# Peptides against a protein of PDB entry 6A30: the designs that were tried, part 38

Target 1, 150 residues: chain A of PDB entry 6A30
Amino acid sequence: AQDADNVLQPIMDLLDSNLTLFAKICEKTVLKRVLKELWKLVMNTMERTIVLPPLTDQTMIGTLLRKHGKGLEKGRVKLPSHSDGTQMIFNAAKELGQLSKLKDHMVREEAKSLTPKQCAVVELALDTIKQYFHAGGVGLKKTFLEKSPD

## One batch from the design tools (peptide; made by RFdiffusion4, then SolubleMPNN)

Design b2_p14_3_s2 (from b2_p14_3, 4 letters changed)
Fold by OpenDDE base, seed 3:
Structure b2_p14_3_s2 (fold): chain B 150 residues (1-150), chain A 14 residues (1-14)
Amino acid sequence: as target 1 above (150 residues)
Amino acid sequence: SSQERIKQLTEEMK
């Protein structure tokens, strides 16, 4: 449980700062696309954090997420004007476009089977993350989350 | 806990 919390906390800090804003400013179709890309990012980041011991540091996870999500500023973002919201969506889309490069780097490291301890942490975290992205039916479909290749 | 915060965020997004 503590290991799972250590992996999830930096991800939660990033999501807490941005998802509420995205839900308010995004049209439904755009929001679904953003959530799908964020799902891939979270899965890839979690995989790296669990497989690569040096990335288990909260600072490193935060840096990795920031490197791929530079537009996700920590803070009570005042509801941006419509123009600011559009720019935020554009910046988010640009950052999400780099996720394909992240995936290619991870596939090369995936040659190592997870240890039983790592598997237990992943299993504990996955159910919580799936529930989060499903968001009581407002977010991603359960079938998509379960069949995701990530 | 992270799980409790996820639950709160999920409710805020509804």
Scores: peptide ipSAE 0.022, ipTM 0.572, DockQ to the pose 0.697
Fold by OpenDDE base, seed 1:
Structure b2_p14_3_s2 (fold): chain B 150 residues (1-150), chain A 14 residues (1-14)
Amino acid sequence: as target 1 above (150 residues)
Amino acid sequence: SSQERIKQLTEEMK
């Protein structure tokens, strides 16, 4: 559980900073597209974190996210007024661009065999992440989450 | 825990 939390925390920080805003400002189809891209990013990040470095290396995700996510506001994003809506869209687009760049740097390496401990962490993390992206039915479909190749 | 935080965020996104 602790190892899973260590892996997930940096990812959750990223998601927390962005998804609340995106859910409010994006049209449903756009939001779904964003969620799909984030899902891929999360899967790739998790894979790299669990497979490549030791589980104790929390700094790698944090460093990667910090390098690519410097524009992520840590604050609870207030709903923009109509006047601020355009600016918020631009900010959201900028954030998406940063995430895309992060994904591109997440080179898919050949899958390595996992230890039993790593497998258990992955299973727990996957269940948690699937729950998050499903968001009680308003997020991604369960079928997509279960059958995604990522 | 991360799981509890995810639950919270999920509720906020509803």
Scores: peptide ipSAE 0.021, ipTM 0.563, DockQ to the pose 0.688
Fold by OpenDDE base, seed 2:
Structure b2_p14_3_s2 (fold): chain B 150 residues (1-150), chain A 14 residues (1-14)
Amino acid sequence: as target 1 above (150 residues)
Amino acid sequence: SSQERIKQLTEEMK
């Protein structure tokens, strides 16, 4: 449980800062696309966080996620007037693009074999994340989450 | 703690 929390905390910080906003401002179709990209990012981040030495990666991922998360806060989130929604989507897309670049930087590390403990942590974290992305039925379909190659 | 927060976020997204 504690190990799972350690893995999830950086992810939760990212999700807490961005997804609630995206859910409010995005059209359903756009939101689904955002969620799919975030799903891929989260899966890759988890893999890296679990495979890489815990101490260095939490700080690095936290720092990377903070650096990317701070880009969204500086926009005065005025309550989206209809015109503000498009700009927010553009900003969200820009951030997703930056997250995609982060993904590209993360993929280069050699897949190490997971210990049984690491596997258990991954399983717990995956279940929690699947529940999040399913979002009580309004998010991604369970079938997508189960069939994802990430 | 993280699981509880995810539940909260899930409810906020409904």
Scores: peptide ipSAE 0.023, ipTM 0.580, DockQ to the pose 0.679
Fold by OpenDDE base, seed 5:
Structure b2_p14_3_s2 (fold): chain B 150 residues (1-150), chain A 14 residues (1-14)
Amino acid sequence: as target 1 above (150 residues)
Amino acid sequence: SSQERIKQLTEEMK
């Protein structure tokens, strides 16, 4: 459980505020599409994070996410014509782009088979992430989460 | 901690 939390916490910290914001400002169809893309990104990031030595990569992910989170505060090009909602979407899109870059930094090691311990961590992490994205039925469907090729 | 946060987020997203 603790290992799963350590893997997921940096990702969840980034997603927490953004998902709450998206739920408020996005139309239902747009929200579903955003959630599907986030699901793919999280699954791919999680897989790479667990296959790699967990401690070093978690620290790197946390540092990168924190650095990019702080960088987002400074880079507010206030385009005067954009509504607060548009600016929030732009900020969220920038954060997603940063997650994608983080994914690319993690690819440096060859794919290794998971140890039994890593498999157990993956299982716990997957259950937590599925519950998170399902969000009591207002998020993604359970059938989609279970049948996802990611 | 993750489970508690999921519960909170679930309520916020309703």
Scores: peptide ipSAE 0.022, ipTM 0.562, DockQ to the pose 0.777

Design b2_p14_3_s3 (from b2_p14_3, 7 letters changed)
Fold by OpenDDE base, seed 1:
Structure b2_p14_3_s3 (fold): chain B 150 residues (1-150), chain A 14 residues (1-14)
Amino acid sequence: as target 1 above (150 residues)
Amino acid sequence: SSQARIERLTKEMK
């Protein structure tokens, strides 16, 4: 469990920051759409990270997500005014869009075989991420998460 | 912990 948490830490830090903001400023239907797109992005990124680079590249997901997330300054947890909220949504959407484009630029290298231990860690990590996106039932449906092409 | 993160997000999304 601790290994899975360590693997997820960089992505979870980013997700926590962004989703906390989105949860505050977005209507529920919009938030669900954002969650679905983020889920796809996360799954695709994880697939590439697992299949292409060794699991040690936690730094790559975190760095890729951070490089594109730098526009969301940690400090402005101020409830943006309606106008500020709109700008934040646009900025966040832009960041997400950049992450999606980054996916297209990542060349799929040959799938590296994972050790049984690594597989177990990945499975646990995936379960944790699914639980995170489900968010106690207020997030994405379990059926949607289970049908993910991961 | 991951559980604490989930709980926090759950709270924010309600």
Scores: peptide ipSAE 0.315, ipTM 0.858, DockQ to the pose 0.739
Fold by OpenDDE base, seed 5:
Structure b2_p14_3_s3 (fold): chain B 150 residues (1-150), chain A 14 residues (1-14)
Amino acid sequence: as target 1 above (150 residues)
Amino acid sequence: SSQARIERLTKEMK
């Protein structure tokens, strides 16, 4: 569990800051759409990171997200004006769009098998992310999360 | 820690 938390910490920090803001400024339907797109992005990024780079506490995802992700500082999460809300979403979307380029920075290596320990960490990490996106039932549906490729 | 994050998000999304 601790290893999974360490692996997820960078992405969770990014998600927490952005989703907290989005939850405040977005209409419910828009928020759900954003969550779905973020879920896809996270899953795709994790898949590439697990298959190609070695799984470490400081994952390539974490490093690349810190480099390319301009996560909102908690201290800057103020209630934006309506005009600011749209701009904030646009900026966040632009920042998230840079995450799609992370694949280009990953060294293409031969497929590596994970050790049993690494597999267990990945499973715990995936479960945690699913729970996070489900958000006690107010987020994405379990059926949607379960249909996504692990 | 993860549970606390989930709870915070759940609260904000309600």
Scores: peptide ipSAE 0.319, ipTM 0.860, DockQ to the pose 0.704
Fold by OpenDDE base, seed 3:
Structure b2_p14_3_s3 (fold): chain B 150 residues (1-150), chain A 14 residues (1-14)
Amino acid sequence: as target 1 above (150 residues)
Amino acid sequence: SSQARIERLTKEMK
């Protein structure tokens, strides 16, 4: 569990910052749509990150997402101190656009094998992310999350 | 912790 938390910390910091902001400024139906798109992006990115580079104590996904997510420093969205709601929405839209571009730039290479320990960490990480996107029932439905490729 | 993050997000999305 601790290893999974350590691996996920970079991506979770990024997601926490973005989703907390989106939850505050978006209507529920819009937020749900955003969650679905982010889920697909995260799952796709995780698949490629696990298959391509070796699994390390730090998730490369968070680093990759941060690299392409302008305005995020150390997992936090740097909002201007005097931004109104319109500016916040605009910034959120830009961030979503950056994530979409990241998806398109991820290239699948030859799959690497994982050790049993690495597999266990990945399984725990996936379960944690599913729970995160489910958000106690107010986020995505379990049926939707379970249909996503693991 | 991961659980604390989930709880915070759940609260913000209600």
Scores: peptide ipSAE 0.331, ipTM 0.865, DockQ to the pose 0.697
Fold by OpenDDE base, seed 2:
Structure b2_p14_3_s3 (fold): chain B 150 residues (1-150), chain A 14 residues (1-14)
Amino acid sequence: as target 1 above (150 residues)
Amino acid sequence: SSQARIERLTKEMK
């Protein structure tokens, strides 16, 4: 558990910062939609980062946003500036590109395949992220999180 | 800890 927490700490710090901000500025319905999109982004980023050779963070995030970003519905958001919520999410996604570093922490450079230990860490990390996005029931539904590919 | 983070987020989202 401690190893997984250590590996996830940078990502969680980023998520905490962004989700705290979104919770303050978004209505509940908009926030849930944002959470769903962020969840998809995180899961896809992790999958690609672990399975594929590391791409540049910018290219990887850009590809993910192109694939998944179009589905974000605009709702009532109290934005502090003329920046739209999409831009904020985009910026958050760019920062989430640091997920590429997760591979370096979780995967040994010498092995093309994950060791059993690394697999266990990944599994625990995924469970932790799911719990985080569920947020004691006020976040995403468990059924939604469980349907996400891992 | 992860638990502490979850609790903080839970509070912020209520």
Scores: peptide ipSAE 0.330, ipTM 0.866, DockQ to the pose 0.711

Design b2_p14_3_s4 (from b2_p14_3, 6 letters changed)
Fold by OpenDDE base, seed 3:
Structure b2_p14_3_s4 (fold): chain B 150 residues (1-150), chain A 14 residues (1-14)
Amino acid sequence: as target 1 above (150 residues)
Amino acid sequence: SSAERIEELTEKMK
């Protein structure tokens, strides 16, 4: 649905330029940990955007992701040198350390019931995002994605 | 190989 695409596009714009680079420079265990934290951030951001609509979906997602993931919002860059790669990992780790604060903010918001339309959009978006993070088996395990409380 | 697969999937989701 067009609504699901509108929610996903800002997230994809942020992720597409960075995840390929991280996959090339990170060891498998480190990459998996980064993906788990990004999954939590994306789920929380998407939930907020759908439940709290007064801002345009694009503006809200972009703002929330920049606030909590500034080190991950970079343009498509050629493969960095070892020094550049290390610095990028360090910056990403620093930003991931702030994700705990986002979780605390989400818990304080009263659980709003979703309309049937909002539920349908969430379901479509979740299926797409789960496929993206699974990445044909090279990303996160399906069991983790399905059982995640986020 | 993993990076290429992620990129391919990302492009398909656009």
Scores: peptide ipSAE 0.027, ipTM 0.612, DockQ to the pose 0.146
Fold by OpenDDE base, seed 4:
Structure b2_p14_3_s4 (fold): chain B 150 residues (1-150), chain A 14 residues (1-14)
Amino acid sequence: as target 1 above (150 residues)
Amino acid sequence: SSAERIEELTEKMK
């Protein structure tokens, strides 16, 4: 549980910041689309984080999140005016896009088989993330989360 | 901590 939490913490911090913003500014349909893209991103990131050596991954995710998060000033998300909201969505989408590109820069270490411990961590992490994205029914549908090819 | 965060986010999204 602690290991899973450690793996998820950086991801959740990123998600918390972005989803809180998106929930406020996005129409429901747009929000769902954003959530789906975030889901894909998180799944890809998590897989890599767990497979890659823990020390380099936390630093890399932390550095990536920090590089991208430094632009997300902890500033009071003033509900941006409609124009500011669009720009924030655009910026967030750009950041997410850059995170997706990180997929390409993370060293393709060959899919080493996960150790039993790593598998357990992944399972716990996946369950937590699914709950997160489901968000008590206001987020993504359970069926989508379970059937996602990501 | 993760559970608490999920709950908080759930409430924010309602």
Scores: peptide ipSAE 0.047, ipTM 0.647, DockQ to the pose 0.789
Fold by OpenDDE base, seed 1:
Structure b2_p14_3_s4 (fold): chain B 150 residues (1-150), chain A 14 residues (1-14)
Amino acid sequence: as target 1 above (150 residues)
Amino acid sequence: SSAERIEELTEKMK
């Protein structure tokens, strides 16, 4: 459980910041599309983090996601004033575009056979991530999360 | 901690 939390924490920190903004500014249909793309990105990032580097590299997920999110100001997303809303949407869209490009470059490296311990961590992490993206029913459908080529 | 964060996010998305 602790190992799974360590893997998920950097991802969740990024997702919390972005999803909080998107939940406020996006329509339901747009939000679902964003969540689908983020789901794919998270799956690919998690696979790389578990398969390639040691499970302890919390810093790599954060770095990979931060390098492509140059515009994600660490700042508390202050409620954009009405005038700043358009700029925030534009910035968010730009960040999403960068994430999509990252996805296309995330070629599925040959999955080395995971050790039983790594498999257990992946299973726990996947369950947590699925719950996160389902978000009590306001996010992605469970059927989508289960049938996704993750 | 993960469960708590999921709950918080769920509430923010409502």
Scores: peptide ipSAE 0.041, ipTM 0.639, DockQ to the pose 0.774
Fold by OpenDDE base, seed 2:
Structure b2_p14_3_s4 (fold): chain B 150 residues (1-150), chain A 14 residues (1-14)
Amino acid sequence: as target 1 above (150 residues)
Amino acid sequence: SSAERIEELTEKMK
């Protein structure tokens, strides 16, 4: 559990900073699209984190997420006046574009065989992330999460 | 913990 939490903390920090904002400003269909892209990104990031040696993992993910998350500044959600809502959507779209670029820069390293410990951490992390993205039913459907190729 | 954060985020997204 602690190892899984250590892997997830940097990801959760990034998500905490942005998803609350997205949930408030995005229309439901847009939000779902954002969540799907984030899901893919998180899956790829987690795979790399767990496959890479633990000591390099937090720093690399933290650095990658921080380097690419710098664009995801917690804009103080001023209650969007009509003009603010459009700007927020534009910012969200821009941020999504940056995340997509991050995904493209994530070179798929050859999957090294995971140790039994790493496999256990992956399983725990995957379960936690699935619960996160399901968000009590307001997020992604369970069927999507289970059938995801990532 | 991650579980607590998930719960908090879930409530915020409702």
Scores: peptide ipSAE 0.039, ipTM 0.632, DockQ to the pose 0.787

Design b2_p14_4_s2 (from b2_p14_4, 4 letters changed)
Fold by OpenDDE base, seed 5:
Structure b2_p14_4_s2 (fold): chain B 150 residues (1-150), chain A 14 residues (1-14)
Amino acid sequence: as target 1 above (150 residues)
Amino acid sequence: SSQERIEKLTKEMK
């Protein structure tokens, strides 16, 4: 469990700040759409991280994610004005879009097989992130989360 | 923990 938490920590830090903001400023339908796009992005990022680089490279990913996520401090509780909200969403989307470039910063190696321990960590991490996006039933539907984002 | 984060998000999304 701790290993899975460590793997997810950088992504969760980014998501927590962004989703907290979006939950405050977005209408529910818009929020769900944002969640769906974020889910796809996260899944694609995780897939690339698991298939190509070893799990230990998560530290580099975390550093890159933190660098790009700096625009949304966790302490920004103040409700932005309508204009500020739109700009913040745009900025957040732009920052999240940089996740697609993470693959370019990682050494592509031949397809690696995961050890049983690594498989267990990945399975737990995937379950945890699904629960996170489900958010006790107020987030994405389980049926959606169980489908491949491909 | 991840559980705490889930609970926090759940609260914020209500």
Scores: peptide ipSAE 0.408, ipTM 0.896, DockQ to the pose 0.729
Fold by OpenDDE base, seed 4:
Structure b2_p14_4_s2 (fold): chain B 150 residues (1-150), chain A 14 residues (1-14)
Amino acid sequence: as target 1 above (150 residues)
Amino acid sequence: SSQERIEKLTKEMK
């Protein structure tokens, strides 16, 4: 459990900073959309970090920014709020792109598969993140969290 | 802890 917390700390720090702000300034519907986009970003980042071949931080960030940035530009995320809110979401996505650093905690050797211990930590971490986004029932629905982020 | 963070977020989102 402590290992999972340690692994999640950088993610949680980024999420806490952004979500605390968004919770204060966003209407409920907007906030839900923000949560959904952040969920997708986090899950995709983790998946790429764990499952996909090693990517450079720059490549990973660039890919995530391109994917989510294009999604925002193409109206994938229709936010009824002001342009400022959309820009904040974009910035949050950019900051969360630094989740590539999670590699340092999960995989020390780029070419090696996760050890059983690391797998257990990742599983616990994923469960914790789901709980975080569910936020005691006021966040994302469980059904949404159980689906693919794509 | 992660649990404390969850509780905090839960409170802030209400």
Scores: peptide ipSAE 0.421, ipTM 0.900, DockQ to the pose 0.727
Fold by OpenDDE base, seed 1:
Structure b2_p14_4_s2 (fold): chain B 150 residues (1-150), chain A 14 residues (1-14)
Amino acid sequence: as target 1 above (150 residues)
Amino acid sequence: SSQERIEKLTKEMK
């Protein structure tokens, strides 16, 4: 469990920041749409991260985010207290764009196999992230989360 | 923990 948490930590930090912002500024339908797009992006990014490079350590995703996302794992969405909604959306979109860039960088990597231990960690991590996006029932539907994002 | 994050998000999205 701790290993899965460590693997997800950088992504969750980013998601927490973005989703907190979106929850505040978006109407429910818009928020749901954003969640769906984020889910697809996260799952695709994770797929690349897990399948292409071997999971060598608990900080792999964090390292990748640091290398390719310019330290996204460290950053909270910091908005000026007096920023308007447009600026908030712009900043959030920028963060999402950085995740997309991370995915693109992973495309060039060769697929690798995981050890049984790593597979177990990944499975737990995937379950955890699904629960995160489900958000106690106020987020995405379970049926949606159980389908491939592609 | 991840669970705490889920709970926090759940609360924020209500």
Scores: peptide ipSAE 0.426, ipTM 0.900, DockQ to the pose 0.761
Fold by OpenDDE base, seed 2:
Structure b2_p14_4_s2 (fold): chain B 150 residues (1-150), chain A 14 residues (1-14)
Amino acid sequence: as target 1 above (150 residues)
Amino acid sequence: SSQERIEKLTKEMK
């Protein structure tokens, strides 16, 4: 469990910051759409991270996502005046668009074999991320999370 | 912990 948490730490930091903001400013339908797109991005990135670089305690996922996602500064979310909320949504959409470009910069390489320990960590990490996106039932449906993002 | 993060997100999304 600790190894999985360590692996997920960078990506979770990014997700927590962004999703907290989105949850506050987005209507539920918009938020759900954002979650779905983010889920696809995360899963695709994880797949490539498992295949390309060796699995280390610091996931390349977090580093890669941070390189592209730094745009949402933890702005002191003052309860946006209506004007501020719209601008924040626009900024969020822009950031999501930039994150999607990450896919284009990742070249698919040959799959590397994982050790049994690495496999166990990956499985636990995947389960944890699914639980995170499910958010106690208020997030994405389990049936959606079980589908391939491809 | 990851569990705490999940709980936090759950609360914020309600």
Scores: peptide ipSAE 0.432, ipTM 0.902, DockQ to the pose 0.725

Design b2_p14_4_s3 (from b2_p14_4, 6 letters changed)
Fold by OpenDDE base, seed 3:
Structure b2_p14_4_s3 (fold): chain B 150 residues (1-150), chain A 14 residues (1-14)
Amino acid sequence: as target 1 above (150 residues)
Amino acid sequence: SSEERIKELTEKMK
């Protein structure tokens, strides 16, 4: 459990402020689309972080997400005016579009077999992330999260 | 904990 929390902490720190902001400024349909793209990004990042470097680099997931999510400022952003909110959505959409292109550049390195301990940590982490994105029914549907290719 | 943080985020998103 502690190992899973350590792996998730950088992701949670990045997503916390950004998702809170998006929930406030986005219409429901836009928010769902944003969450779907973030889910894909998180899953791809997790897959690569687990397959490529040893789990010891806890900051790598956060760094990878930050490197491509530079426009999502950490902070108590005052509720932007409607005009500011629209611009923020546009900027977020542009950033998400760039993240989609990153998927094509991330070379399929040979999937190293995970140790049983690493598998257990990954399974626990995935369950926690699914609960996070489901957000008690406000976020993504559980069926979508379960049917997504692991 | 991650669980407490998820709960807090869920409440903020409602």
Scores: peptide ipSAE 0.079, ipTM 0.691, DockQ to the pose 0.821
Fold by OpenDDE base, seed 4:
Structure b2_p14_4_s3 (fold): chain B 150 residues (1-150), chain A 14 residues (1-14)
Amino acid sequence: as target 1 above (150 residues)
Amino acid sequence: SSEERIKELTEKMK
C-alpha cells in the first residue's frame, strides 16, 4: 500500500491541481472530456513508468510533472475570471499535450516483466486511480474506466 | 493517504 501511494503521489498531485481547477470552472460535459483525456494520460504514464526501471521513472515523472507543474504554482487557485479560467484550461491542456509528447521521449526500454511485487503495486495503484476518476459517481463512469485500454 | 485524497476530491466535484 505504501509503495503504491509513493508511485501515485506525483500523479495525484498533478491531478489534484488540475481537477480541482477544472471542477470549479468547467461545465459537466467539458469536465467529462477533460477527465477522459487525463485518464488516458495517466494510464499511458503508468504503463510506461512500470515498464521503465522504477527508481529512475519516479524521479522522471516527478521531475516532468514538477517541470510542468511548476507552472501551476501551488498558489491559491484564484478562481480566475471566466477569461482567466479559459486561459488556465488552455494552459493545462497545453501542459497535458506536452506530457503526451513526453510519452514519445521516454526511453522505450524493452518491457521487462514486472516482479510479483511490482505487479501487486501496479494493481493497487490502478484500482486507486480508477476510484479517483470515478469520484464517487460524479466523475467518469465505471464502465468507461474498465474498458479503457490500460 | 490516497483514499483520503480521493474522498476530498469527490466532495469538491459534487
Scores: peptide ipSAE 0.076, ipTM 0.681, DockQ to the pose 0.787
Fold by OpenDDE base, seed 1:
Structure b2_p14_4_s3 (fold): chain B 150 residues (1-150), chain A 14 residues (1-14)
Amino acid sequence: as target 1 above (150 residues)
Amino acid sequence: SSEERIKELTEKMK
């Protein structure tokens, strides 16, 4: 469990700020679309992170995410006024753009075989991520999360 | 914990 949390922490830190913002500014249909794209991105990132480097290289994920996430203001996103709405959308778009770039910078190497321990950690991490994206029913549908090829 | 964070996010998205 702790290993799974360690693997997920950098991803969740990135997602927490972005999803909170998107939930506030996006219409439901747009939000679902954003969540689907984020799901794909997270799954691909996780695959690369867990399969390519040993699970011990948590520092690499953190460094990569930190390099791309430096624009995430740690501050409580105040709901912008109407005038600030455009800026918030722009910032949200910028954050999404940074996430997509993160995917592109990760070199796709052949999947290494995982140890049984690593497989168990991955399974736990996947379940946690699915729960995260489902968000008690307000996020993505369970069926989508379970049938996704990622 | 991840579970606590999920709960918090779920509440924010309601």
Scores: peptide ipSAE 0.068, ipTM 0.670, DockQ to the pose 0.783
Fold by OpenDDE base, seed 2:
Structure b2_p14_4_s3 (fold): chain B 150 residues (1-150), chain A 14 residues (1-14)
Amino acid sequence: as target 1 above (150 residues)
Amino acid sequence: SSEERIKELTEKMK
C-alpha cells in the first residue's frame, strides 16, 4: 500500500489541481473528453514507468509532472467567467500536449521482468487510478476503464 | 491515503 501510494503521489498531485479546475469550468461532455485523454496519458505513462527502472523514473516523472503542473497555477485563477473557460481548456490542452511530449522523451528501456512485489504495486496502483477516473460514477464508465490495456 | 484523496476528488467532481 505504501509503495503504491509513493508511485501514485506524483500523478495524484498533478490530477488533483488540474481536474478540480476542469470539473468546475468544463461542461460534462468536455470533462469526459479531458478525462479520457488523461486516462490514456496516465496509462501510457504507467506502462513506461513499469518498463523503466522503477525507482529513479518515478521520481523523475513526478518531478516532471510537478514542473508541468505548476505552470497552470501561476495564472490568477480568477473564477473564470464563461469566456475564461475556453482559454483554460486551451491551456489544459497545451499542458496535455506537453505531457505527451514528455512521454516521447522518456527513453524506452528494455522491459525487465517485474518482481512479484512490483506486480502487486502496479496492480494496486492501477486499481486506484481506475477508481479515481471512475470518480464514484461521475467520471469515466467502468467498462471504458476495463477496455484499456493494463 | 490515496483512497481518501480519491474520495475528496470525487466529491469535488460532483
Scores: peptide ipSAE 0.069, ipTM 0.677, DockQ to the pose 0.781

